# Ledger of designs, part 14: peptides against a protein of PDB entry 3S8F

Target 1, 157 residues: chain A of PDB entry 3S8F
Amino acid sequence: VLTLFVAVPSLMTAFTVAASLEFAGRLRGGRGLFGWIRALPWDNPAFVAPVLGLLGFIPGGAGGIVNASFTLDYVVHNTAWVPGHFHLQVASLVTLTAMGSLYWLLPNLTGKPISDAQRRLGLAVVWLWFLGMMIMAVGLHWAGLLNVPRRAYIAQV
Target 2, 166 residues: chain B of PDB entry 3S8F
Amino acid sequence: DEHKAHKAILAYEKGWLAFSLAMLFVFIALIAYTLATHTAGVIPAGKLERVDPTTVRQEGPWADPAQAVVQTGPNQYTVYVLAFAFGYQPNPIEVPQGAEIVFKITSPDVIHGFHVEGTNINVEVLPGEVSTVRYTFKRPGEYRIICNQYCGLGHQNMFGTIVVKE

## One batch from the design tools (peptide; aimed at target 2 T34 G118 Y135)

Design b1_p11_5_s2 (made by RFdiffusion4, then SolubleMPNN; from b1_p11_5, 6 letters changed)
Fold by OpenDDE base, seed 2:
Structure b1_p11_5_s2 (fold): chain B 157 residues (1-157), chain C 166 residues (1-166), chain A 11 residues (1-11)
Amino acid sequence: as target 1 above (157 residues)
Amino acid sequence: as target 2 above (166 residues)
Amino acid sequence: SAADRLAELLE
């Protein structure tokens, strides 16, 4: 009940953030239905990281609703599905947001801007992290649906 | 300028909120579809049944593993299972193929899992409570019971077996 | 197949 109650405000918040991104993209010269996306600062790891986190949050949030569903929870509870959900919400959304925050915070706190090499490395780290997490999450969700249990070293499948 | 910016932001917010609402209905529809197409996979919640975990080993239907399998009808059985640190009782659990089996599972010590591989049987077992699961084994053979709730140092080795006889 | 196994588990 609580999860479903907070799901609606969370969705509203998430899409409001998306609306802000659209506005920012359009201010940066993006036009059309999707042109504003390309206009966003994809060369900045402080931007890319949390955005990728938000993208991971989409299936994760949907999974949260599934996990909170009484009937569907019987299918996924204590299976690999659950850690799959965690890795989307915590290891992707929260972690990538933290990474992005560091790429903004450290230069501001130290007064030293990051070098171009550091920026490129940061982008590589964030994208590779996201890719790895998506592969892991898809695998865990798939395994969970095949009844692979969590907290077990062996499974039938 | 600020007023124009606010108006533009409001327009985008309204659009995205509408999209959000639409996606909410899509998710609800997907859940409904899943339930409609997989109705047999739903395990109904039973009534809350309590038991004293301190005496469950000494008295009652869980006390004697030799009497754990009780025939309640022509093709119906109740199996009283203990999940404990670190195993299951009785082990193996022997049941007939095609019979309706009601598992009554409880724990004398800590919380355990009762996950039967190859089936949709997957419940947590709490001391002081009885978990009830109804299932019919269509195929004969051995089904492994796995504890999927961390219960201590021996958790990884906590296994049981259900033997379904023809 | 994995699909068949999933179907069996969800039935």
Scores: peptide ipSAE 0.020, ipTM 0.791, DockQ to the pose 0.240
OpenDDE base, seeds 1, 3, 4, 5: peptide ipSAE 0.000, 0.014, 0.020, 0.000; ipTM 0.799, 0.803, 0.803, 0.771

Design b1_p11_5_s3 (made by RFdiffusion4, then SolubleMPNN; from b1_p11_5, 7 letters changed; failed a check: a repeat of another design)
Amino acid sequence: SAEDRLRELLE

Design b1_p11_5_s4 (made by RFdiffusion4, then SolubleMPNN; from b1_p11_5, 6 letters changed; failed a check: a repeat of another design)
Amino acid sequence: SAADRLAELLS

Design b1_p11_6 (made by RFdiffusion4)
Pose (drawn by RFdiffusion4):
Structure b1_p11_6 (pose): chain A 157 residues (1-157), chain B 166 residues (1-166), chain P 11 residues (1-11)
Amino acid sequence: as target 1 above (157 residues)
Amino acid sequence: as target 2 above (166 residues)
Amino acid sequence: SWLERLSELFF
């Protein structure tokens, strides 16, 4: 029960952050129900990386609520589902957010500029990392529901 | 405009939060339902039951695997199961279909998992402790036990078998 | 199998 309550701050974060992004999209001219998304600064890796991380957090958090549901944990406990869940949370959102900081924080700390080429390369890196985490989340959640255990060298069997 | 967008955002946020809370409460009620049904039998016994891992193969209910299945009620069997590096004894565990099975599971060495494929049986096995879970097999046949807690280099090939007789 | 286990838990 208390774990289900720990989920409320992230459910609140989902709204406060989503509304902040929608407000920014509208300031930048975006209209429609989706125009506000397209009008956001998708050329900026510091923007893109946390946003993509937040998108993967939606299934990441859904799997966490499942794991927190006591008897439901007996379906997925110590299976590949669990790494599927935590790659979405830490290996995607937390890691992508830190990667995006290379693009505003590093210049601030070192004075070293980020070139146009380096910016584009950062875009590719955060997209590939995000997409790779999403594909693997699918493989691991599914294999987990099929009772494949975590922490195993299953290629040797 | 900012004042307006702000007001509207807070108003709908309050609504979302109430909905999100109502949804979490429904899940809590649904979990409470499972705890009142026979499906909750796989929840391990909360009572501490200590044993000694260094003598469990020599004395006590785990010393003779052929004697591991004991009828404890008219439709009940207790099964003493040893999960060790890297196997389970007895092998196979043989039980009748439709009977309640109380698995008492310990390990002489390291922590092992006990995950019965196709069931909700999924329990950690700790040396020095006895893990007790309950389940009734409704379908006869062979069930594979998977070790789902890393117990060393033999972990990926640590399996066992439950045969549910007709 | 996972759908059966969920069904068992709730039905």

Design b1_p11_6_s1 (made by RFdiffusion4, then SolubleMPNN; from b1_p11_6, 7 letters changed)
Fold by OpenDDE base, seed 2:
Parts: structure tokens; C-alpha cells; sequence
Structure b1_p11_6_s1 (fold): chain B 157 residues (1-157), chain C 166 residues (1-166), chain A 11 residues (1-11)
């Protein structure tokens, strides 16, 4: 009940953020249905990280609804599906948001801008993190659907 | 300028909210589709049944593993299973192929899992409560029971076996 | 085999 209750506000919030991104992209010269996406500051890890986190949140949020559904939860409960969901919500969304926040916060707190090398490294870290998390999440969800148990070192699949 | 900006933001928010609502219906439809196509695998929750975990080993249907498998009908059995630190009783559980099996599972100590590999049997077992699962084994052989709920130092080694006989 | 098992689990 609680999960479903917070699902709607969470979706509204997420899409409001997307609306803000569209507005920002259009202010930066993006045009058309998708041109605003390209206009966003993809060269800034402080931007890229939380956006990638938000992208991971889409399947994760959908999975949250699945996990809260009585009949579907029976299938996925205490399987590898559950940690797959966690790694999307916590290890991807929250972690990437935190990473992005650091790329903004530290330069502002110290008064020292990040070097171009640090910026490029940051972008590499964020993208590689996202890629790794997506691979792991897909694998865990797949394994979960194949009845691989959670908290077990062996499984018959 | 500020008013124009607010109006523009509102327009984008309105569009994305509409998209959000549309996606909500898509998700509901996907859930409905999944349920419609896979309803045969759903095991409904049974009525809440309580038991005293402090006496369950000494008296009642879980006390004697030799009496754990009870025939309740021509092709129906009830199996009284204890999940404990760290194993299952009886072990192995022997049942006939094709029979309707009602598992009555409880714990004398802590919360455990009852996950039967190769089946959709997957329930948590709480001390003081009886977990009820109904299943029919179509294939003979051995099915491993795994504890998928952390229950202590020996959790990783907590296994049982169901032997389905022809 | 995995697909068959998945079908078995979900049906």
C-alpha cells in the first residue's frame, strides 16, 4: 500500500525533473522533440551522473511496483530480482546522484575548479559505473526470473 | 520575463505529467497482461494460522518427522515441515508424483526461507506462524530446498531435499 | 532449458 502510494508522487517528481531538463535544453538552443536532450551539458559529470541515475530509476521504479504487487511478488521475492532492484535504486540512482553532487559541490566549496583531465576522468567513471550497474541489474533481474535465490551461493537454473 | 518563463515551465510540466499518466496506464496494462498469462503459477496466501514455537517440537503434527507426511485424500497429502537452524525436517521429504501436496511449514527458532528449486514454492517461515503452500510435482526426482532468508551463521549450509517418487 | 524452466516457474 505504501509503495503504491508513493509511486505516483515519485513519478510526478521524476517527470517534473524531466520537464526542467527539457526547459533547460531548449534554453540552450535545443529544438524539436528530442533536440533539447543533445543541448544539455553532457560534458559535465555533475550533470551526467544524476541523469544516468534517473535513467536507471525508470526500470527500478517499475520494478518497485512489481515488488509491491502481491501476485508478482510471489515470483520475485527473495530471488536475485530483489538485489537487482536495489542496485538500480540505491547503487545507481542514489550513488550516481551523490557522485554528481560531489563534482559540483567540491569545486564550489574549495573554490578550485576541476581540471579538464579530472572532468574527463569523472565522465569516464560515471559512464562506466552506469554501464556496470546496468549489466549487473539486468543479470540479477534475469537470474531472479529464473528462480535464482537471494542469499544463496548455489542455484539450479 | 519571469511570468513567461513560468508559463513555459508549466507547459512542459503539463506535457510530462500527461506522459507520466500514460505510462502509469501502460504499467498497469503490463501487470494485467502478466497476471492474465501467468495466473497458473500464482499460489494464493492461505489463512493465517498460528502455532506455539516453543512446543512445536514436542507436540503436534511437527513433532515426529516419521509422521510428517499425512495422506488426506486419494491423491492429496499434507506435509508438516520444520525449518530450523540449520536445516529442514523431515529430510528428505518423500511425496508421490502427481499428488497434490499441502506444505505446512513453521519454525521453532528464527525466520527462515523455504525455497524449492525448480518450483515456484518460495515462502518465508516465521516462528509462531504456519506457512501453507500447495503444489503438485509433475516430474519425479530430487528437489533441493534452500533457505533464502538469512537466519544465522549456518544459513549458507541450510538445505533440504524433496524426493518425488514415481 | 532456461526458457523452459522459466515457463515452468511462471505457469
Amino acid sequence: as target 1 above (157 residues)
Amino acid sequence: as target 2 above (166 residues)
Amino acid sequence: MAADRLAELLS
Scores: peptide ipSAE 0.025, ipTM 0.798, DockQ to the pose 0.251
OpenDDE base, seeds 1, 3, 4, 5: peptide ipSAE 0.018, 0.018, 0.021, 0.020; ipTM 0.815, 0.807, 0.808, 0.786

Design b1_p11_6_s2 (made by RFdiffusion4, then SolubleMPNN; from b1_p11_6, 6 letters changed)
Fold by OpenDDE base, seed 3:
Structure b1_p11_6_s2 (fold): chain B 157 residues (1-157), chain C 166 residues (1-166), chain A 11 residues (1-11)
Amino acid sequence: as target 1 above (157 residues)
Amino acid sequence: as target 2 above (166 residues)
Amino acid sequence: MAQERLDELLS
């Protein structure tokens, strides 16, 4: 139980971001329980990327609790589960946040806005990246539960 | 305007924080449920046992692979396994079907993995420590041991075999 | 069988 308390600051951070998103969505005219989500700027890859990263981070964070559990870690440790966790945490949240930051940073650094074509391409990139990461992560977690070892090229399953 | 915004943000944050705490308890409950129903397949860890990695090859129960399998009871065995760069000894490990096997695993050199395919045996092997795993093989056959912890240039080829005899 | 293995591991 004490070990799980380490997750509290992370959860607080994540849900603070969520609160900010809700506030932003409502400021943009969103109403109701879910209307604020639709009101968010989903046409901006600089926004979409980190949000998708956050979405991927949710199951990853849950997995972190599993991995940190003394008893449950025995099931998943050094299996394909662990790389699956990493791909949700690093390759999804961190990477997508970096990508999103780039979509914001470059226009500001150059003083030139991105073209509509570039915007659409950016959206395609981040969504495809997210999709790929989710497929990979699900596969790795599933394989891990089937006791597929990590750092091995063969497995009997 | 700023005051109103702050109040609004605080309200949202309080709501989301409450949700976060609820989720935390859900996770704890899930862990508790898993443990209570024994669906995690957890093998209880033994007490920490130490060994000198510099002498483990020369003296003690790991020194002679031919004496690695020790019958400790009518249907109980202890197997002293050495994980080294890059293999396992003894290899193969021969044990009877249905017997309770206690694996005592250590390393003379670097950290290795001990992952037995077809089982839930999966432990890291640290030099200076003895990993203890208890398992009963219900099915006869060959079970491959895989090193799932990077241990050097030959890591990918580090395999062993457990032969379970009828 | 993957499912059988999974059931065994999680039993």
Scores: peptide ipSAE 0.018, ipTM 0.797, DockQ to the pose 0.250
OpenDDE base, seeds 1, 2, 4, 5: peptide ipSAE 0.000, 0.017, 0.005, 0.015; ipTM 0.797, 0.774, 0.787, 0.781

Design b1_p11_6_s3 (made by RFdiffusion4, then SolubleMPNN; from b1_p11_6, 6 letters changed)
Fold by OpenDDE base, seed 4:
Structure b1_p11_6_s3 (fold): chain B 157 residues (1-157), chain C 166 residues (1-166), chain A 11 residues (1-11)
Amino acid sequence: as target 1 above (157 residues)
Amino acid sequence: as target 2 above (166 residues)
Amino acid sequence: MAAERLAELLA
């Protein structure tokens, strides 16, 4: 029960970030229930990378609730489910945030803007990374539900 | 202008807060549904039982693998299993089909895993603690035990076998 | 087989 209290500050953080994104999108001319999403700067890898990380983090967070559940943890613990969760939290959110941070930081530190070619390549990299991570994460979660063990090179399903 | 922006942000925060709370209840509902429909095979954690890992090999019910399988009643057995670097004792574990098996698992050295393929038996084994798992094998045959907790250089080769006899 | 095993695991 106490462990699940972590969901409260996590959700508070999530809705604050979402609210900030909505406000930013609306300031950029987005209208309606979803128009603000389209208005966000999807042409900037420094923006896209961490946002994709956040999108991966949502199902990861939901999985966190499952993992923190006393009874449900017995089903998923030390199966491939757990690496699936980690890859959403670390290899998606943290890694993509780091990528995005570098896309912003390096131009600012060097005083040299990235070229258009570098920008487009950056977008391709972060989208492909996200896609690969989603495929792997879904596969790992599915395998985990089929009782594929963690930290083993063999499985019987 | 900044004040108006702050008010607008607050309105969006309220909306997203409501959504977040709604999602929280959805997750709780999903957990409740899962518990109602998929918990028949869940093995709950028992009370903490402790053992001295430094003497568990020399004395007590884990000391002799030949005496590890104990019949405790009609169609009821207790199996005392050691997970160690790098294997299981006894190996194989022989139990009858359809019997209620209580596994008492501990470690004399480091943390190991005890994952039985084809079953929902999956526990961590800590030195100094006894893991208790209750299971009934409905199908005869061989079930592989896999260590799913890294325990050293031989971790990848740490396997055991449960033989369920008709 | 996987579906059946999953059912057994979760039953």
Scores: peptide ipSAE 0.020, ipTM 0.794, DockQ to the pose 0.253
OpenDDE base, seeds 1, 2, 3, 5: peptide ipSAE 0.017, 0.019, 0.019, 0.017; ipTM 0.806, 0.783, 0.797, 0.779; seeds 3, 5 fail the geometry check

Design b1_p11_6_s4 (made by RFdiffusion4, then SolubleMPNN; from b1_p11_6, 6 letters changed)
Fold by OpenDDE base, seed 2:
Structure b1_p11_6_s4 (fold): chain B 157 residues (1-157), chain C 166 residues (1-166), chain A 11 residues (1-11)
Amino acid sequence: as target 1 above (157 residues)
Amino acid sequence: as target 2 above (166 residues)
Amino acid sequence: MAAERLAELLS
């Protein structure tokens, strides 16, 4: 009940953030239905990281609703599905947001801008992290649906 | 300028909120579809049943592993299972193929898992409570019981076996 | 085989 209750405000918040991104993209010269996306600052790891986190949050949030469903929880509870959900919500969304925050915060706190090399490295780290997390999450969800238990070193599949 | 900006933001917010609402209905529809197509996979929750974990080993239906399997009908059995640190009792659990099996599972010590591989049987076992699961094994053979709830130093080695006989 | 097993687990 609580999860479903917070799901609606969370969705509203997430889509409000998306609305802000659309506005920002259009201010940066993006036009059309999707042109505003390309206009966003994809060269900045402080931007890319939390956005990728939000993208990971989409399937993670949907999974949260599944996990909170009484009937569907019987299928996924204590299976690899659950850590798959965690890695989307915590290791992707929260972690990438933290990473992005650091790329903004550290230069501001130290007064030293990041070099171009550091920026490119940051982009590589964020994208590789996201890719790895998506592979892991898909694998864990798939394994969970095949009844692979969590907290077990061996499973019959 | 500020007023124009606010109006523009509001328009985008309305659009995305509408999209959000639409996606909510899509998710509900997907859940409904899953339930409609996989109704047999749903394990109904039983009534809350309590037991004293301090005496469950000494008296009652869980006390004697030799009496754990009780025939309740022509093709119906109740199996009283203890999940403990670190194993299951009885072990193995022997049941006939095609029979309706009601598992009554409890714990004398800490919380455990009761996950039967190859089946949709997957419940947590709490001391003081009886977990009830109904299942019919269609295929003969051995089914491994695995603990999927961390229960201590020996958790990783906590296994049981259900033997389904023809 | 995985698909069949999934079907069995969900049905």
Scores: peptide ipSAE 0.025, ipTM 0.792, DockQ to the pose 0.251
OpenDDE base, seeds 1, 3, 4, 5: peptide ipSAE 0.018, 0.019, 0.022, 0.019; ipTM 0.813, 0.802, 0.802, 0.781; seed 3 fails the geometry check

Design b1_p11_7 (made by RFdiffusion4)
Pose (drawn by RFdiffusion4):
Structure b1_p11_7 (pose): chain A 157 residues (1-157), chain B 166 residues (1-166), chain P 11 residues (1-11)
Amino acid sequence: as target 1 above (157 residues)
Amino acid sequence: as target 2 above (166 residues)
Amino acid sequence: MTSLQDFLENL
């Protein structure tokens, strides 16, 4: 029960952050129900990386609420489902957010500029990392529901 | 406009939060339902039951695997199961279908998992402790036990079998 | 049969 409560701050974060992004999209001219998304600064890796991380957090959090549901945990406990859940949370959102900081924080700390080429390369890196984490989340959640255990060298069997 | 957008955002946020809370409460009620059904039998016994891992293969209910299945009620069997590096004894565990099975599971060495494929039996096995779970097999046939806690280099091949007789 | 299927059928 208390774990289901710990989920409320992230459920609140989902709204406060989503509304902040929608407000920014509207300031930048976006209209429609989706125009506000397209009008956001998708050429800036510091923007893109946390946003993509937040998108993967939706299934990431959904799996966490499942794991927190006591008897439901007996379906997924110590299976590949669990790494599927935590890759979406830490290996995607937390890691992508830190990667995006290379693009505003590093210059601030070192004075070293980020070139146009380095910016595009950062875009590719955060997209490939995000997409790779999403594909693997699919493989691991599914294999977990099929009772494949975590922490195993299953290629040797 | 900022004032307006802000007001509207807070108003709808309050709504979302109430909905999100109502949804979490429904899940809590649904979990409470499972705890009142037979499906909750796989929840391990909360009572501490200490044993000695260094002598469990020499004395006590785990010393003779052929004697591991004991009828404890008219439709009940207790099964003493040893999960060790890297296997389970007895092998196979043989039980009748439709009977309640109380698995008492310990390990002489390291922590092992006990995950019965196709069931909700999924329990950690700790040396020095006895893990007790309950389940009734409705379908006869062979069930595979998977070790789902890393117990060393033999972990990926650590399996056992439960045969549910007709 | 999967653990999820067993859980749902038991309910």

Design b1_p11_7_s1 (made by RFdiffusion4, then SolubleMPNN; from b1_p11_7, 3 letters changed)
Fold by OpenDDE base, seed 3:
Structure b1_p11_7_s1 (fold): chain B 157 residues (1-157), chain C 166 residues (1-166), chain A 11 residues (1-11)
Amino acid sequence: as target 1 above (157 residues)
Amino acid sequence: as target 2 above (166 residues)
Amino acid sequence: MTSLQAYLEDL
């Protein structure tokens, strides 16, 4: 139980980000329990990317609790589960946030706005990236639960 | 209106905070459930046992692979396993079906993995430390040992075999 | 038999 308190700061961060998103969505005209989500700028890859990263980070964070638990870590340690966790945390949140930041940064650095074609391509990229990461992460976590070792090219399952 | 905005923000934050706390309890509950159903495969941590990695090959129970399997009781054995770059000794490890096997595993060189396929045996092996794993093989056959901790150029080919005899 | 099945049986 004490170990799980490590998650509290992360959860606090998560709710503040979520609250900010909700507030932003409501300022953009969203109403109701979920209407604010639809009101967010889903047409902007600079927004979509980090949000998708956050979505991937949620199960990753839950996995972090598992990995940090003495009893549960024995089940998953040095199995494919661990790479699955990493890909949710690093290859999802961090990478997508970096990608999203790039979509904001480049127009600002160059002084040129992103074209509509570039915007659409950017959206495709981040959504496909997210999809790929989710497929891979689910596969790795599943394989890990099946006792597939990490850092091995073969497994008996 | 600053007052309205502030009130709205507080409401959102309170809602999400409540959700966050709820999720924390869900995670605790999941852990508790896993433990209660014994699906976590909980193995108690053993006492820390140390060994000198520089002499483990020359003296002691790991020095002679031919003497690595020691019968400690009528249906109980201790197996002194050395994980090294890049293999295991003894190899194969021969043990009887149904016997309680205590693996004492250490390394003379770098950190290795000791992952036995078809079992829940999965530990890291540190030089200077003895990893202890207790297991009873219920099924006869061959069980592959895989190194799941990168240990060098030959890591990917570092395998061992446990042969469980009827 | 999968590794998971074997693992579960060993519990």
Scores: peptide ipSAE 0.086, ipTM 0.836, DockQ to the pose 0.325
OpenDDE base, seeds 1, 2, 4, 5: peptide ipSAE 0.030, 0.037, 0.030, 0.037; ipTM 0.837, 0.827, 0.830, 0.817

Design b1_p11_7_s2 (made by RFdiffusion4, then SolubleMPNN; from b1_p11_7 with D6A N10D)
Fold by OpenDDE base, seed 3:
Structure b1_p11_7_s2 (fold): chain B 157 residues (1-157), chain C 166 residues (1-166), chain A 11 residues (1-11)
Amino acid sequence: as target 1 above (157 residues)
Amino acid sequence: as target 2 above (166 residues)
Amino acid sequence: MTSLQAFLEDL
């Protein structure tokens, strides 16, 4: 149980980001419990990407607690579950954050704003990436629960 | 303005932090629930047993595959399994249905996996350590052993078989 | 017997 407290700093960080988003949304005119979410700049891929990454990271983080648990790790260890976890943590949060960062960074470095077409394409890319990643992650976690081994091309399911 | 913003931020952070703490307890509760309801599915860690990987092939219980299956009781066996690049020995492993089987698994070379399809047997095998898994096969047939830890160029083809006899 | 069934039986 005490080992699970290692998750506290990560949770604090994640929810600090969420708090920042709430504050930003409220500054943008959002009101109520959920109105601030709608007020966020969902038309900007530099914003959407890391937020989607965060959303993917939530189940991934929960999975991290599972993987770090002695008893529960027995169920999931070296199964397809583990790659599923990795793809939520790295290929979702980290990758989408990197993608989003590029959408901010490149215009600033070049001194040229992105075109509307590029913006729309960027939105499509990050949403499709998120969708694909969620499909894959769900599949891998499901396969893992079915005792499909990782690092194997064959399984008896 | 700065003071107002600071107070607002603190309020939001406090709320989200409280939520975070609540979620932590939810996760702990889920773990506790799993332990309470599925204790039979959890294999506790055994005593750490060590072996010299450099001599395990020459001497000791893993040296002769023909002597790998040892009857320790009327319905109890110990099977000394060697996971190596790239296979298992003995192969096949033949055991009776309904017998309690204690697998003692080690490696002479690198880390391997020992994942038995159709069972919950899934352990990493470390050179210098003996992995102990206790299992009773209720169904006769063939069970494939899969290496689920990358161990080199032949990893993908590293398979074994357990034959459970009626 | 599927892996899931086997898993459930082993629980």
Scores: peptide ipSAE 0.071, ipTM 0.827, DockQ to the pose 0.286
OpenDDE base, seeds 1, 2, 4, 5: peptide ipSAE 0.000, 0.041, 0.031, 0.049; ipTM 0.815, 0.818, 0.823, 0.803; seed 1 fails the geometry check

Design b1_p11_7_s3 (made by RFdiffusion4, then SolubleMPNN; from b1_p11_7 with Q5E N10S)
Fold by OpenDDE base, seed 3:
Structure b1_p11_7_s3 (fold): chain B 157 residues (1-157), chain C 166 residues (1-166), chain A 11 residues (1-11)
Amino acid sequence: as target 1 above (157 residues)
Amino acid sequence: as target 2 above (166 residues)
Amino acid sequence: MTSLEDFLESL
């Protein structure tokens, strides 16, 4: 139980980011419980990428609690579940955040704005990446629950 | 303007933080509930048992694979399993159906995995430490042991077999 | 049984 308090700083960070997004959305004219979400700049890959990363990180974070739990870890440890968790945490949040940062950084470094074509391509890339990560992560978690081992090329299931 | 913005941010942050804390307590409660009312995934941790990995092959219960299966009761057995690069001994492990099997697993060399397909047996095996797993095979047949911890060049081919006899 | 099955049975 005490071990789960390790999650507190991470949760605080995650939800402060969410709070910032809500504030930003409301400043952009969004109203109501969900209207602020629609008001966010979904046409900017530099925004969309890290947000999608955050969305992927949510189930990953929940999985972190599972992995840190004595009772539940026995079920999932060293199964395909673990790689699934990693791909949500690293290949989703970290990678998408890096991608999004790149979409912001490059225009600033070069002094040239991103073209509309590049913007659209960027959106396609990050959405497809997210979709792929979600499919893979769901598959790995599912396989893990079915006792498919990690670091093995064969499984009974 | 700055003051208004700051106040608004604080309000949102407080809301989200409250939600965060609530969820944390929910998860803690769920874990506590599982521990208190169910045996789901709960395998009692035994006392840490140590063994010298440098002598485990020469002396002791792991030294002779032919003596690895020890009957400890009418329907109870202890199996001393050695996970090594790159295999398991004894191999196959023969046990009767319906008997309570206590696996005592250790390694003479590096860390290995002991994952038995078709079961919930899945433990890491550390040199110098004895892993203990209790299981009762309800169905006869062959169960494959897979190493799920990278242990070297032959890791991917490191398999064993448990044969459960009727 | 798989880990999941064992888990579910324990509930």
Scores: peptide ipSAE 0.028, ipTM 0.804, DockQ to the pose 0.558
OpenDDE base, seeds 1, 2, 4, 5: peptide ipSAE 0.006, 0.000, 0.000, 0.025; ipTM 0.797, 0.753, 0.775, 0.782

